# Peptides against a protein of PDB entry 4U39, part 5

Target 1, 302 residues: chain A of PDB entry 4U39
Amino acid sequence: SIKVIGVGGGGNNAVNRMIENEVQGVEYIAVNTDAQALNLSKAEVKMQIGAKLTRGLGAGANPEVGKKAAEESKEQIEEALKGADMVFVTAGMGGGTGTGAAPVIAQIAKDLGALTVGVVTRPFTFEGRKRQLQAAGGISAMKEAVDTLIVIPNDRILEIVDKNTPMLEAFREADNVLRQGVQGISDLIATPGLINLDFADVKTIMSNKGSALMGIGIATGENRAAEAAKKAISSPLLEAAIDGAQGVLMNITGGTNLSLYEVQEAADIVASASDQDVNMIFGSVINENLKDEIVVTVIATG

## One batch from the design tools (peptide; made by RFdiffusion4, then SolubleMPNN)

Design b1_p8_4_s1 (from b1_p8_4, 6 letters changed)
Fold by OpenDDE base, seed 4:
Structure b1_p8_4_s1 (fold): chain B 302 residues (1-302), chain A 8 residues (1-8)
Amino acid sequence: as target 1 above (302 residues)
Amino acid sequence: MKVTVIYK
């Protein structure tokens, strides 16, 4: 089974976005120290952590409270994660609960023998230096606790959205990029396509790889596969070029009109931009909602 | 949807 755990406010917003976009083949768990915020989760499983420590009033933007809250609730987290083959831990780093609890939850998942993937955001620079410093500490702790950590630099989202984009929409786009990171992997396992991957294939690329970068490309029209692939490898979300990656996981998602030629064309572009010795795997997914769009997701590890 | 709320 695949489990997605949203940790704290940002992680739970991302999980809500995943549910709203009908990401299939995954179980959703919402984790928070704030009981009122947790009640707004759309997840089937809702877990309040640190009930004694916080009394459901949240972590006060303190990562040490988030950490201690997850430690208090360790047994409940273990029970909720038991039997998962793969666990996604999603959080907005820089806050109290997400920053402190996500590494603890990730370690619990890893200790249970699940392939543990972190999908987290760095805060926007405008959220202030305190959040950036807290996020850096949380990301460091996540890197030790996961098999792969996808870090989304929120400031790079400002390069792909309009300059007039309201702050609330920039956060929604961060939630959407978190969704794309989870879905780009989970769909390769859970959703049939033209080229299917198994869980073992994904495990070979993601097990004990440390930090990862994600690129996304979307295109339409006759050259949509090539354009989507080129956008993915040149994505502002990639803080580095993919040519230095030891592993590449690629998802090519299209509508019912997706051809094997388009899949191969996209794969060849990503392979040509990667190192010659790269361990690259790719899968294709059919999503009837995409109609004429192709979405290429690239995850570079190592 | 059965919401399982684990409050412990």
Scores: peptide ipSAE 0.036, ipTM 0.682, DockQ to the pose 0.018
Fold by OpenDDE base, seed 5:
Structure b1_p8_4_s1 (fold): chain B 302 residues (1-302), chain A 8 residues (1-8)
Amino acid sequence: as target 1 above (302 residues)
Amino acid sequence: MKVTVIYK
């Protein structure tokens, strides 16, 4: 089974976005120290952590409170994650609960023997230096606790949105990028396509790989496959080029009109931008909600 | 039938 655990406000917003977009084949768990925020989760499983420590009032933007809250609730986290083959831990780094609790939850998942993937955001620079410093500590702790850590630099989202984009929409786009990171992997396992992967294929690319980068490309029209692939490998979300990656996981998602030719064309572009010695695995996914769009997701590991 | 393709 695949479980997605959203940790704190940002992680739970991402989980809500995943549920709203009908991401299939995963179980959703919402974790928070704030009981009121947790009640707004759409997840089937909702878990309040650190009830004794915080009394449901949240972590006060303190990562140490988030950490201690997860430690207090360790047994409940273990029970919620039990039997998962794969666990996605999603959080917005820089806050109290997400920053502190996500590494603890990730370690619990890893200790249970799940393939543990972190999908986290760095805060926007405008959220201030304190959040950036807290996020750096949380990311470091996540890197030790996961098999693969996908880090989304929120400031790079500002390069893909309009300059007049309201702050609230920039956060919604961060939630959407977190969704795309989880879905880009989970769909390869859970959703049939023209080329199907299994959990063992994904595990080969993601097990004990440390930090990973994600690129996303979306296109329509006659050259949509090539355009989407080119956008993915040149994505602003990639803090480095995919050249030098030891592993690449590629998802080519399209509608019912996705052709094998388009899949091959997109794969060839990503392979040509990767090292000759790269272990590249790609899958194709059919999403009936995609009309004329192709979505290419590239995850570079190592 | 599952088909896995590995690219280099």
Scores: peptide ipSAE 0.000, ipTM 0.407, DockQ to the pose 0.127
Fold by OpenDDE base, seed 1:
Structure b1_p8_4_s1 (fold): chain B 302 residues (1-302), chain A 8 residues (1-8)
Amino acid sequence: as target 1 above (302 residues)
Amino acid sequence: MKVTVIYK
């Protein structure tokens, strides 16, 4: 089974976005120290952590409170994650609960023998230096606790949205990018396409790889496959080019009109931008909701 | 050397 665990406010907003977009083949768990915020989750499983420590009042933007809250609730987290083959841990880094609890939850998943993937955001620069420093500590702790850590730099989202985009919409786009990172991997296992991957293929690319970068490209029209692939490898979300990556995981998602030629064209573009010795795996996914769109997701590991 | 692509 695949489990997605949203940790704290940002992680739970991302989980809500995944549920709203009907991401299939995954079980959703919402974790928070704030009981009022947790009640707004759409997840089937809702877990309040650190009930004795916080009394449901949240972590007060303190990562040490988030950490201790997850430690207090360790047995409950273990029971919720038990039997998962894969666990996605999603959080907004820089806050109290997400920053402190996500590494503890990731370690619990890894200790249970699940393939553990972190999908987390760095805060926007406008959230201030304190959040950036807290996020750096949380990301460092996540790297030790996961098989692969995808880090989304929120400031790079400002390069792909309109300059007039309201701050609230920029946070919604961060939630959407977290959704795309989870779905880009989970669909390769759970959703049939023209080229199907198994869990063993994904495990080969993602097991004990450390930090990863994610690129996303979306296009329509006659050259949509090539355009989507070019956008993915040049994505502002890639803090570095995909050259130097030891592994590449690629998802080519399209509607029912997706052709094998388009899949091959997209794969050839990504392969040409990658190192000659890269271990590249790619899958295709059919999503009837995309109609004429192609979505290319690239995850570079190593 | 060509990129190793696994089609599974």
Scores: peptide ipSAE 0.010, ipTM 0.444, DockQ to the pose 0.267; fails the geometry check
Fold by OpenDDE base, seed 3:
Structure b1_p8_4_s1 (fold): chain B 302 residues (1-302), chain A 8 residues (1-8)
Amino acid sequence: as target 1 above (302 residues)
Amino acid sequence: MKVTVIYK
């Protein structure tokens, strides 16, 4: 089974976005120290952590409170994660709950023997230096607790949105990029396509790989496969070129009109941008909601 | 004190 655990405000917003986009084949768990915020979760499983420590009033933007809250609730987290083959831990880094609790939750998942993938954001620079420093500590702790850690630099989201994009929409786009990171992987296992992957294929690319980079490309029209692939490998979300990666996981998602030719064309572009010795695994997914769109997601590991 | 897991 695949479990997605959203931790704190940003992680719970991302989980809500996943549910709204009908991400299939995953169980959703919402975790928070703020009981009021947790009540707004769309997840089937809602877990308040650190009820004694915080009294449901949240972590006060303190990662140490988030950490202690997860430690207080360890047994309940273990029970919620038990029997998962794969666990996605999603959070916005820089806050109290996400930054402090996500590494503890990730470690619990890993100790249970799940393939543990972190999908987290760095805060925007405008959120201030304190959040950036807290995020750096949380990311470091996540790296030790996961098999693969996808870090989304929110400042790079500002390169893919209009400069006039309201701050609230920039945060929604961060939640959407978190969704795309989880879905780009989970769909390869859970959603049938033209080329299916199994859990063992994904595990080969993601087990004990440390930090990973993600690129996303979306296109329409006659050359949509090539354009989406080119956008994915040149994505602003890629802090480095994919040519240095030891492993590449690629998702080619399209509507019911997705052709094997388009899948091959997209795969060839990503392969040509990768090292010759790269372990590249690609899958295709059919999403009836995409109609004329192709979405290419590239995850570079190692 | 029990963590309230609300299963929907």
Scores: peptide ipSAE 0.049, ipTM 0.727, DockQ to the pose 0.018

Design b1_p8_4_s2 (from b1_p8_4, 6 letters changed)
Fold by OpenDDE base, seed 1:
Structure b1_p8_4_s2 (fold): chain B 302 residues (1-302), chain A 8 residues (1-8)
Amino acid sequence: as target 1 above (302 residues)
Amino acid sequence: RKVTVLNL
């Protein structure tokens, strides 16, 4: 089974966005120290952590409170994760609960033998230096606790949105990028396409790889596959080029009109941008909601 | 260029 755990406010907003986009084949768990915020989750499983420590009032933007809250609730987290083959831990880094609890939850998943993938955001620069420093500490702790860690730099989202985009919409776009990172992997396992991957292939690329980069490209029209692939490998979300990666996971998602030629064209572009000795796996996914759109997700590991 | 495309 695949489980997605949203940790704290940002992680739970991302989980809500996944549920709203009907991401299939995954079980959703919302985790928070704030009981009022947790009640707004759309997840079937809702877990309040650190009830004795916080009294449901949240972590007060303190990562040490988030950490201790997850430690207090360790047995409950273990029970919720038991029997998972894969666990996604999603959080907004820089806050109290997400920053402190996500590494503890990830370690619990890894200790249970699940393939553990972190999908997390760095705060925007405008959230201030304190949040950036807290996020750096949380990301460092996540690296030790996961098999693969995808870090989304929120400041790079400002390069792909309109300059007039309200701050609230920029946060919603961060939630959407977290959704795309989880869905780009989970669909390769859970959703049939023209080329299917098994869990063993995903595990080979993602097991004990540490930091990963994610690129996303979306296009329509006659050259949509090539355009989507070019956008993915040049994505502002990539902090570096993919040419140094030891492994590449590629998802090519299209509507029912997705052709094998388009899949091949997109794969050839990503392969040409990758190292010569890269272990590249790719899957294709059919999503009837995309119609004329192609979405290419590239995850570079190593 | 041995791109090992694991076509499953």
Scores: peptide ipSAE 0.006, ipTM 0.469, DockQ to the pose 0.331
Fold by OpenDDE base, seed 4:
Structure b1_p8_4_s2 (fold): chain B 302 residues (1-302), chain A 8 residues (1-8)
Amino acid sequence: as target 1 above (302 residues)
Amino acid sequence: RKVTVLNL
């Protein structure tokens, strides 16, 4: 089974966005120290952590409170994660609960033998230096606790949105990028396509790889596959080029009109931008909602 | 060098 755990405010907003976009084949778990915020989750499973420590009043933007809250609730987290083959831990780094609890939850998932993938955001520079420093500490702790850690640099989202985009919409786009990171991997396992991957293929690319980069490309029209692939490998979300990666996981998602030629064309572009000795796997997914769009997601590891 | 696209 695949489980997606949203940790704290940002992680739970991302989980709500996943549910709203009908991401299939995954179980959703919302984790928070704030009981009022947790009640707004759309997740089937809702878990309040650190009830004794915080009394449901949240972590006060303190990562040490988030950490201790997850430690207090360890047995509950273990029971919620038991029997998962794969666990996604999603959080907005820089806060209290997400930054402190996400590494603890990730370690619990890994100790249970699940393939543990972190999908987290760095805060925007406008959130201030304190959040950036807290996020750096949380990301370091996540890197030790996961098999693969995808880090979304929120400031790079400002390169793909309009300059007049309200702060609230920039956070919604961060939630959407977190959704795309989870869905781009989970759909390869859970959703049929022209080329299916199994869980063992995904595990080969993601097990004990440490930090990963994610690129996304979306296009329409006659050259949509090539255009989407070119956008993915040149994505502003990539803090570095993919040519140094030891492993690449590629998702090619299209509508019912997705052709095997388009899948091959997109795969050849990503392979040509990768190292010659890269372990590349690719899958295709059919999503009837995309109509004429192709979405290419690239996860670069190593 | 041939990128071995593992068509799985």
Scores: peptide ipSAE 0.006, ipTM 0.488, DockQ to the pose 0.262
Fold by OpenDDE base, seed 3:
Structure b1_p8_4_s2 (fold): chain B 302 residues (1-302), chain A 8 residues (1-8)
Amino acid sequence: as target 1 above (302 residues)
Amino acid sequence: RKVTVLNL
């Protein structure tokens, strides 16, 4: 089974965005120290952590409180994660709960023998230096606790949105990029396509790989596959080029009109941008909600 | 149907 655990405010917003976008074949768990915020989750499983420590009033933007809250609730987290083959831990880094609890939850998932994937954001620079420093500590702790860690630099989202984009929409786009990172992987396992991957294929690329880079490309029209692939490999979300990656996981998602030619064309572009000796695994997913769009997600590991 | 793992 695949479980997605959203940790704290940003993680829970991302989980809500996943549920709203009908990400299939995953169980959703919302975790928070704030009981009021947790009640707004759309997840079936809602877990308040650190009830004794925080009294449901949240972590006060303190990662040490988030950490201790997860430690207090360890047994409940273990029970909720038990029997998962794969666990996505999603959080916005820089806050109290997400930054502190996500590494603890990730470690619990890993200790249970699940393939543990972190999908987290760095805060925007405008959120201030304190959040950036807290996020850096949380990301470092996540890296030790996961098999693969995808870190989304929120400042790079400002390169893919309009300059006039309201701050609230920039945060929604961060939640959407978190969704795309989880869905780009989970769909390869859970959603039938032209080329279906198994869990063992994904595990081969993601097990004990450390940091990963994610690129996303979306296009329409006659050359949509090539354009989406080119956008994915040149994505602002990539902190480096995908050359030098030991493994590449590629998702090619399209509507019912997605052709095998388009899948091949997109795969050839990503392969040509990768090292010759890269372990590339690609899946093709059919999403009936995609009309004329192709979405290419590239995850470079190693 | 089985994955064509293109081991390129």
Scores: peptide ipSAE 0.007, ipTM 0.430, DockQ to the pose 0.148
Fold by OpenDDE base, seed 5:
Structure b1_p8_4_s2 (fold): chain B 302 residues (1-302), chain A 8 residues (1-8)
Amino acid sequence: as target 1 above (302 residues)
Amino acid sequence: RKVTVLNL
């Protein structure tokens, strides 16, 4: 089974966005130290951590409280993760609960033998230096606790949104990027398409790879596959080019009109931007909701 | 590192 754990406010907002977008074939778990925020989760499984430590009042933006809260609730987290083949741990880094608890939860998933993938955000620069420093510590701890860690630099979201975009919409876009990162991988396993991947292929690409880069591209029209692939490999979310990566996992998602030619064209573009010795795997997913859109998702490890 | 790119 595939489990997605949203940890703290940002992780739970991302999980809510995944549920709202009907991301299938995954089980959702919401984890928080704030009981009121946790009640707003759409996840089937809701877990309050650190109930003795925090009394449901949250972590006070302190990562050490988030860490201790997850440690207090270790047995409950283990039981919720039991039998998962893959675990996504999603969080907004820089906060208390997400920053502190996500590495602990990731380690629990890894110790259970699940393929453990972190999908996390760095805070926007406007959230202040304290959040950036806390996020750096949380990201370091996540790298040790996961098989693969996708880090989304929120400041790069400002390059893909309009300059007049309200702060609230920038956070919603960060939640959407987290959704796309999880869905781009989970759909390759859980959703049949023109080209199906197995879990063993994904595990080969993602197991013990450390940090990963993610780049997303969406296009419509006659050249939509090529445009989506080009946008993916040049995505502002990529902190580096993909040319040095030892493996690529690519998702090509389209509507019912997605052709094998479009899949091949997108794959050839991503392969041409990658190392010659790259182990590239790609899947094709059909999503009827996309109609005329193609979404190319590329995850770069190594 | 093996590369995976998601498009926004």
Scores: peptide ipSAE 0.010, ipTM 0.456, DockQ to the pose 0.095; fails the geometry check

Design b1_p8_4_s3 (from b1_p8_4, 6 letters changed)
Fold by OpenDDE base, seed 4:
Structure b1_p8_4_s3 (fold): chain B 302 residues (1-302), chain A 8 residues (1-8)
Amino acid sequence: as target 1 above (302 residues)
Amino acid sequence: MNVTELFL
């Protein structure tokens, strides 16, 4: 089974966005120290952590409180994650609960033998230096606790959105990019396409790889496959070029009109931009909600 | 590289 665990406010907003976009084949778990925020989760499983420590009042933007809250609730987290083959741990880094609890939860998932993937955001620069420093500590702890850690630099989202985009919409776009990171992997396993991957293929690329980068490309029209692939490999979300990656996981998602030629064209573009010795795997997904759109997701590991 | 060789 695949489980997605949203940790703290940002992680739970991302999980809500995943549920709203009908990401299939995954179980959703919401974790928070704030009981009021947790009540707003759309997840089937809701877990309040650190109830004794925080009394449901949240972590006060302190990662040490988030950490201790997860440690207090370890047995509950173990029971909720038990029997998962894969666990996605999603959080906004820089806060209290997400930054502190996500590494603890990831370690619990890994110790249970699940393929553990972190999908986390760095805070925007406008959130201030304190959040950036807390996020750096949380990301370091996540890297030790996961098999693969996808880090989304929120400041790079500002290169994709309009300059007049309200702060609230920039956070919604960060939640959407977290969704795309989880869905881009989970759909390869859970959703049939023209080229299916098994869990063993994904496990080969993602086991013990450490940090990963994600690129996304979306296009429509006659050259949509090539355009989507080119956008993915040149994505502002890629803090480095994919040519240095040891592994590449590619998802090519289209509607019912997705052709094998388009899948091949997109894969050839990503392969040509990658190292010759790269371990590249790719899958295709059919999403009936996509009309003339192709979405290419690239995850570069190593 | 022909992507067809990556599928085998």
Scores: peptide ipSAE 0.000, ipTM 0.393, DockQ to the pose 0.146
Fold by OpenDDE base, seed 5:
Structure b1_p8_4_s3 (fold): chain B 302 residues (1-302), chain A 8 residues (1-8)
Amino acid sequence: as target 1 above (302 residues)
Amino acid sequence: MNVTELFL
């Protein structure tokens, strides 16, 4: 089974966005130290951590409280993650609960033998230096606790949104990018397409790889496959090019009109931008909601 | 690599 665990406010917002977009074939778990915020989760499984420590009042933006809350609730987390083949741990780094608890939860998932993938955000620069420093510590701890860690630099979201975009919309876009990161991988396993991958293929690319880079491209029209692939490999959220990656995982998602030719065209573009010795795997997914859109997701590892 | 960067 595939489990997605949202940790703290940002992780729970991302999980809500995944549920709202009907991401299939995954089980959702919401974890928080704030009981009121946790009640707003759409996840089937809701877990309050650190109930003795925090009394449901949250972590007070302190990562050490988030860490201790997850440690207090270790047995409950183990039971919730038991039997998962893959665990996505999603969180907004820089807060209390997400920053402190996500590494503990990731380690629990890894110790249970699940393929453990972190999908996390760095805070926006406008959230202040304290959040940025806390996020750096949380990201470092996540690297040690996961098989693969996906980090979304929120400041790069500001390069793709209008300058007049309200702060709330920038956070919603960060939640949407977290969704795209999880869905881009989970759909390859859980959702049939023109080319299906198994869990063993994904595990080969993601096991003990540590840092990865993710690109997303969306396009419509006659050249949509090529345009989406080019956008994915040149996306602003890759802090580095996909050249030099030892592994590439590619998702080509389209509507019912997605052709095998479009899948091949997109795959050839990503392969041409990758090293010759790269272990590249690609899958296609059919999503009826995309209509005329193609979404290409590229995950570079190694 | 231990940090994946996501493209928007």
Scores: peptide ipSAE 0.000, ipTM 0.310, DockQ to the pose 0.055; fails the geometry check
Fold by OpenDDE base, seed 3:
Structure b1_p8_4_s3 (fold): chain B 302 residues (1-302), chain A 8 residues (1-8)
Amino acid sequence: as target 1 above (302 residues)
Amino acid sequence: MNVTELFL
């Protein structure tokens, strides 16, 4: 089974976005120290952590409170994660709960023997230096606690969105990129396409790989496959080129009109941008909600 | 189709 655990406000918003986008074949868990915020989760499983420590009033933007809250609730987290083959831990780093609790939850998942993937955001620079420093500490702790850690630099989202994009929409786009990171992987396992991957294929690319980079490309029209692939490999979300990656996981998602030719064309572009010795795996996914769009997600590991 | 069949 695949479980997605959203940790704190940003993680819970990402989980809500996943549920709203009908991400298939995953179980959703929302975790928070704020009981009021947790009640707004759409997840079936809602877990308040650190009830004694915080009394449901949140972590006060303190990662140490988030950490201790997860430690207090360890047995509950273990029971919720038990029997998962794969666990996605999603959080906005820089806050109290997400930054402190996500590494503890990830470690619990890993200790249970699940393939543990972190999908987290760095805060925007405008959120201030304190959040950036807290995020850096949380990301460091996540690296030790996961098999693969996808880190989304929110400042790079500002390169994808219009400069006039309201701050609230920039945060919604961060939640959407977190969704795309989880869905781009989970769909390869859970959603049939033209080319299916199994869990063992994904595990080979993601097990004990440490940091990963994610690129996303979306296109429409006659050359949509090639354009989406080119956008993915040149994505602002890629802090480095995909050359030098030890592993590449590619998702090619399209509507019912997705052709095998388009899948091959997109795969060839990503392969040509990768090292010759890269362990590249790719899957295709059919999403009936996509009309004329192709979405290419590239995850570079190692 | 397994990925192995497309690159062979």
Scores: peptide ipSAE 0.000, ipTM 0.395, DockQ to the pose 0.132
Fold by OpenDDE base, seed 2:
Structure b1_p8_4_s3 (fold): chain B 302 residues (1-302), chain A 8 residues (1-8)
Amino acid sequence: as target 1 above (302 residues)
Amino acid sequence: MNVTELFL
């Protein structure tokens, strides 16, 4: 089974966004130290952590409280993650609960033998230096606790959105990018397409790889496959080019009109931008909600 | 499935 665990406010917002976008074949778990915020989760499984420590009042933006809350609730987390083949741990780094609890939860998932993938955001620079420093510590702890860690730099989202985009919409886009990172991988396993991958293929690319980069491209029209692939490999979300990656996982998602030629064209573009010795795997996904759109997601590991 | 196997 595939489990997605949203940790703290940002992780739970991302999980809500996944549920709203009907991400299939995954079980959702919402984790928080704030009981009121947790009640707003759409996840089937809702877990309050650190009930004794926090009394449901949250972590007060302190990662050490988030960490201790997850440690207090270890047995409950273990039972919720039990039997998962794959666990996505999603969080906004820089806060209390997400930053502190996500590494503990990831380690629990890994110790249970699940393929453990972190999908996390760095805070926007405007959230201030304290959040950036807390996020750096949380990301470092996540890197040690996961098989693969996808880090989304929120400041790069500001390069994709209009300059006049309200702060609330920038956070909503961060939640959407977290969704795309999880869905771009989970759909390869859980959702039928023209080219299906199994869990063993994904495990080969993602096991013990450390940090990963994600690129996303979306396009429409006659050259949509090529344009989406080019946008993915040049995505502002990529802090580096995909050259030098040891592994590349790509998802080519389209509507019912997605052709095998378009899948091949997109794969060729990503392959041409990658090293010759790269272990590249790709899958295609059919999403009936997509009309003329193709979405290419690239995960570069190693 | 590795990309190398698809192009062969």
Scores: peptide ipSAE 0.000, ipTM 0.394, DockQ to the pose 0.187

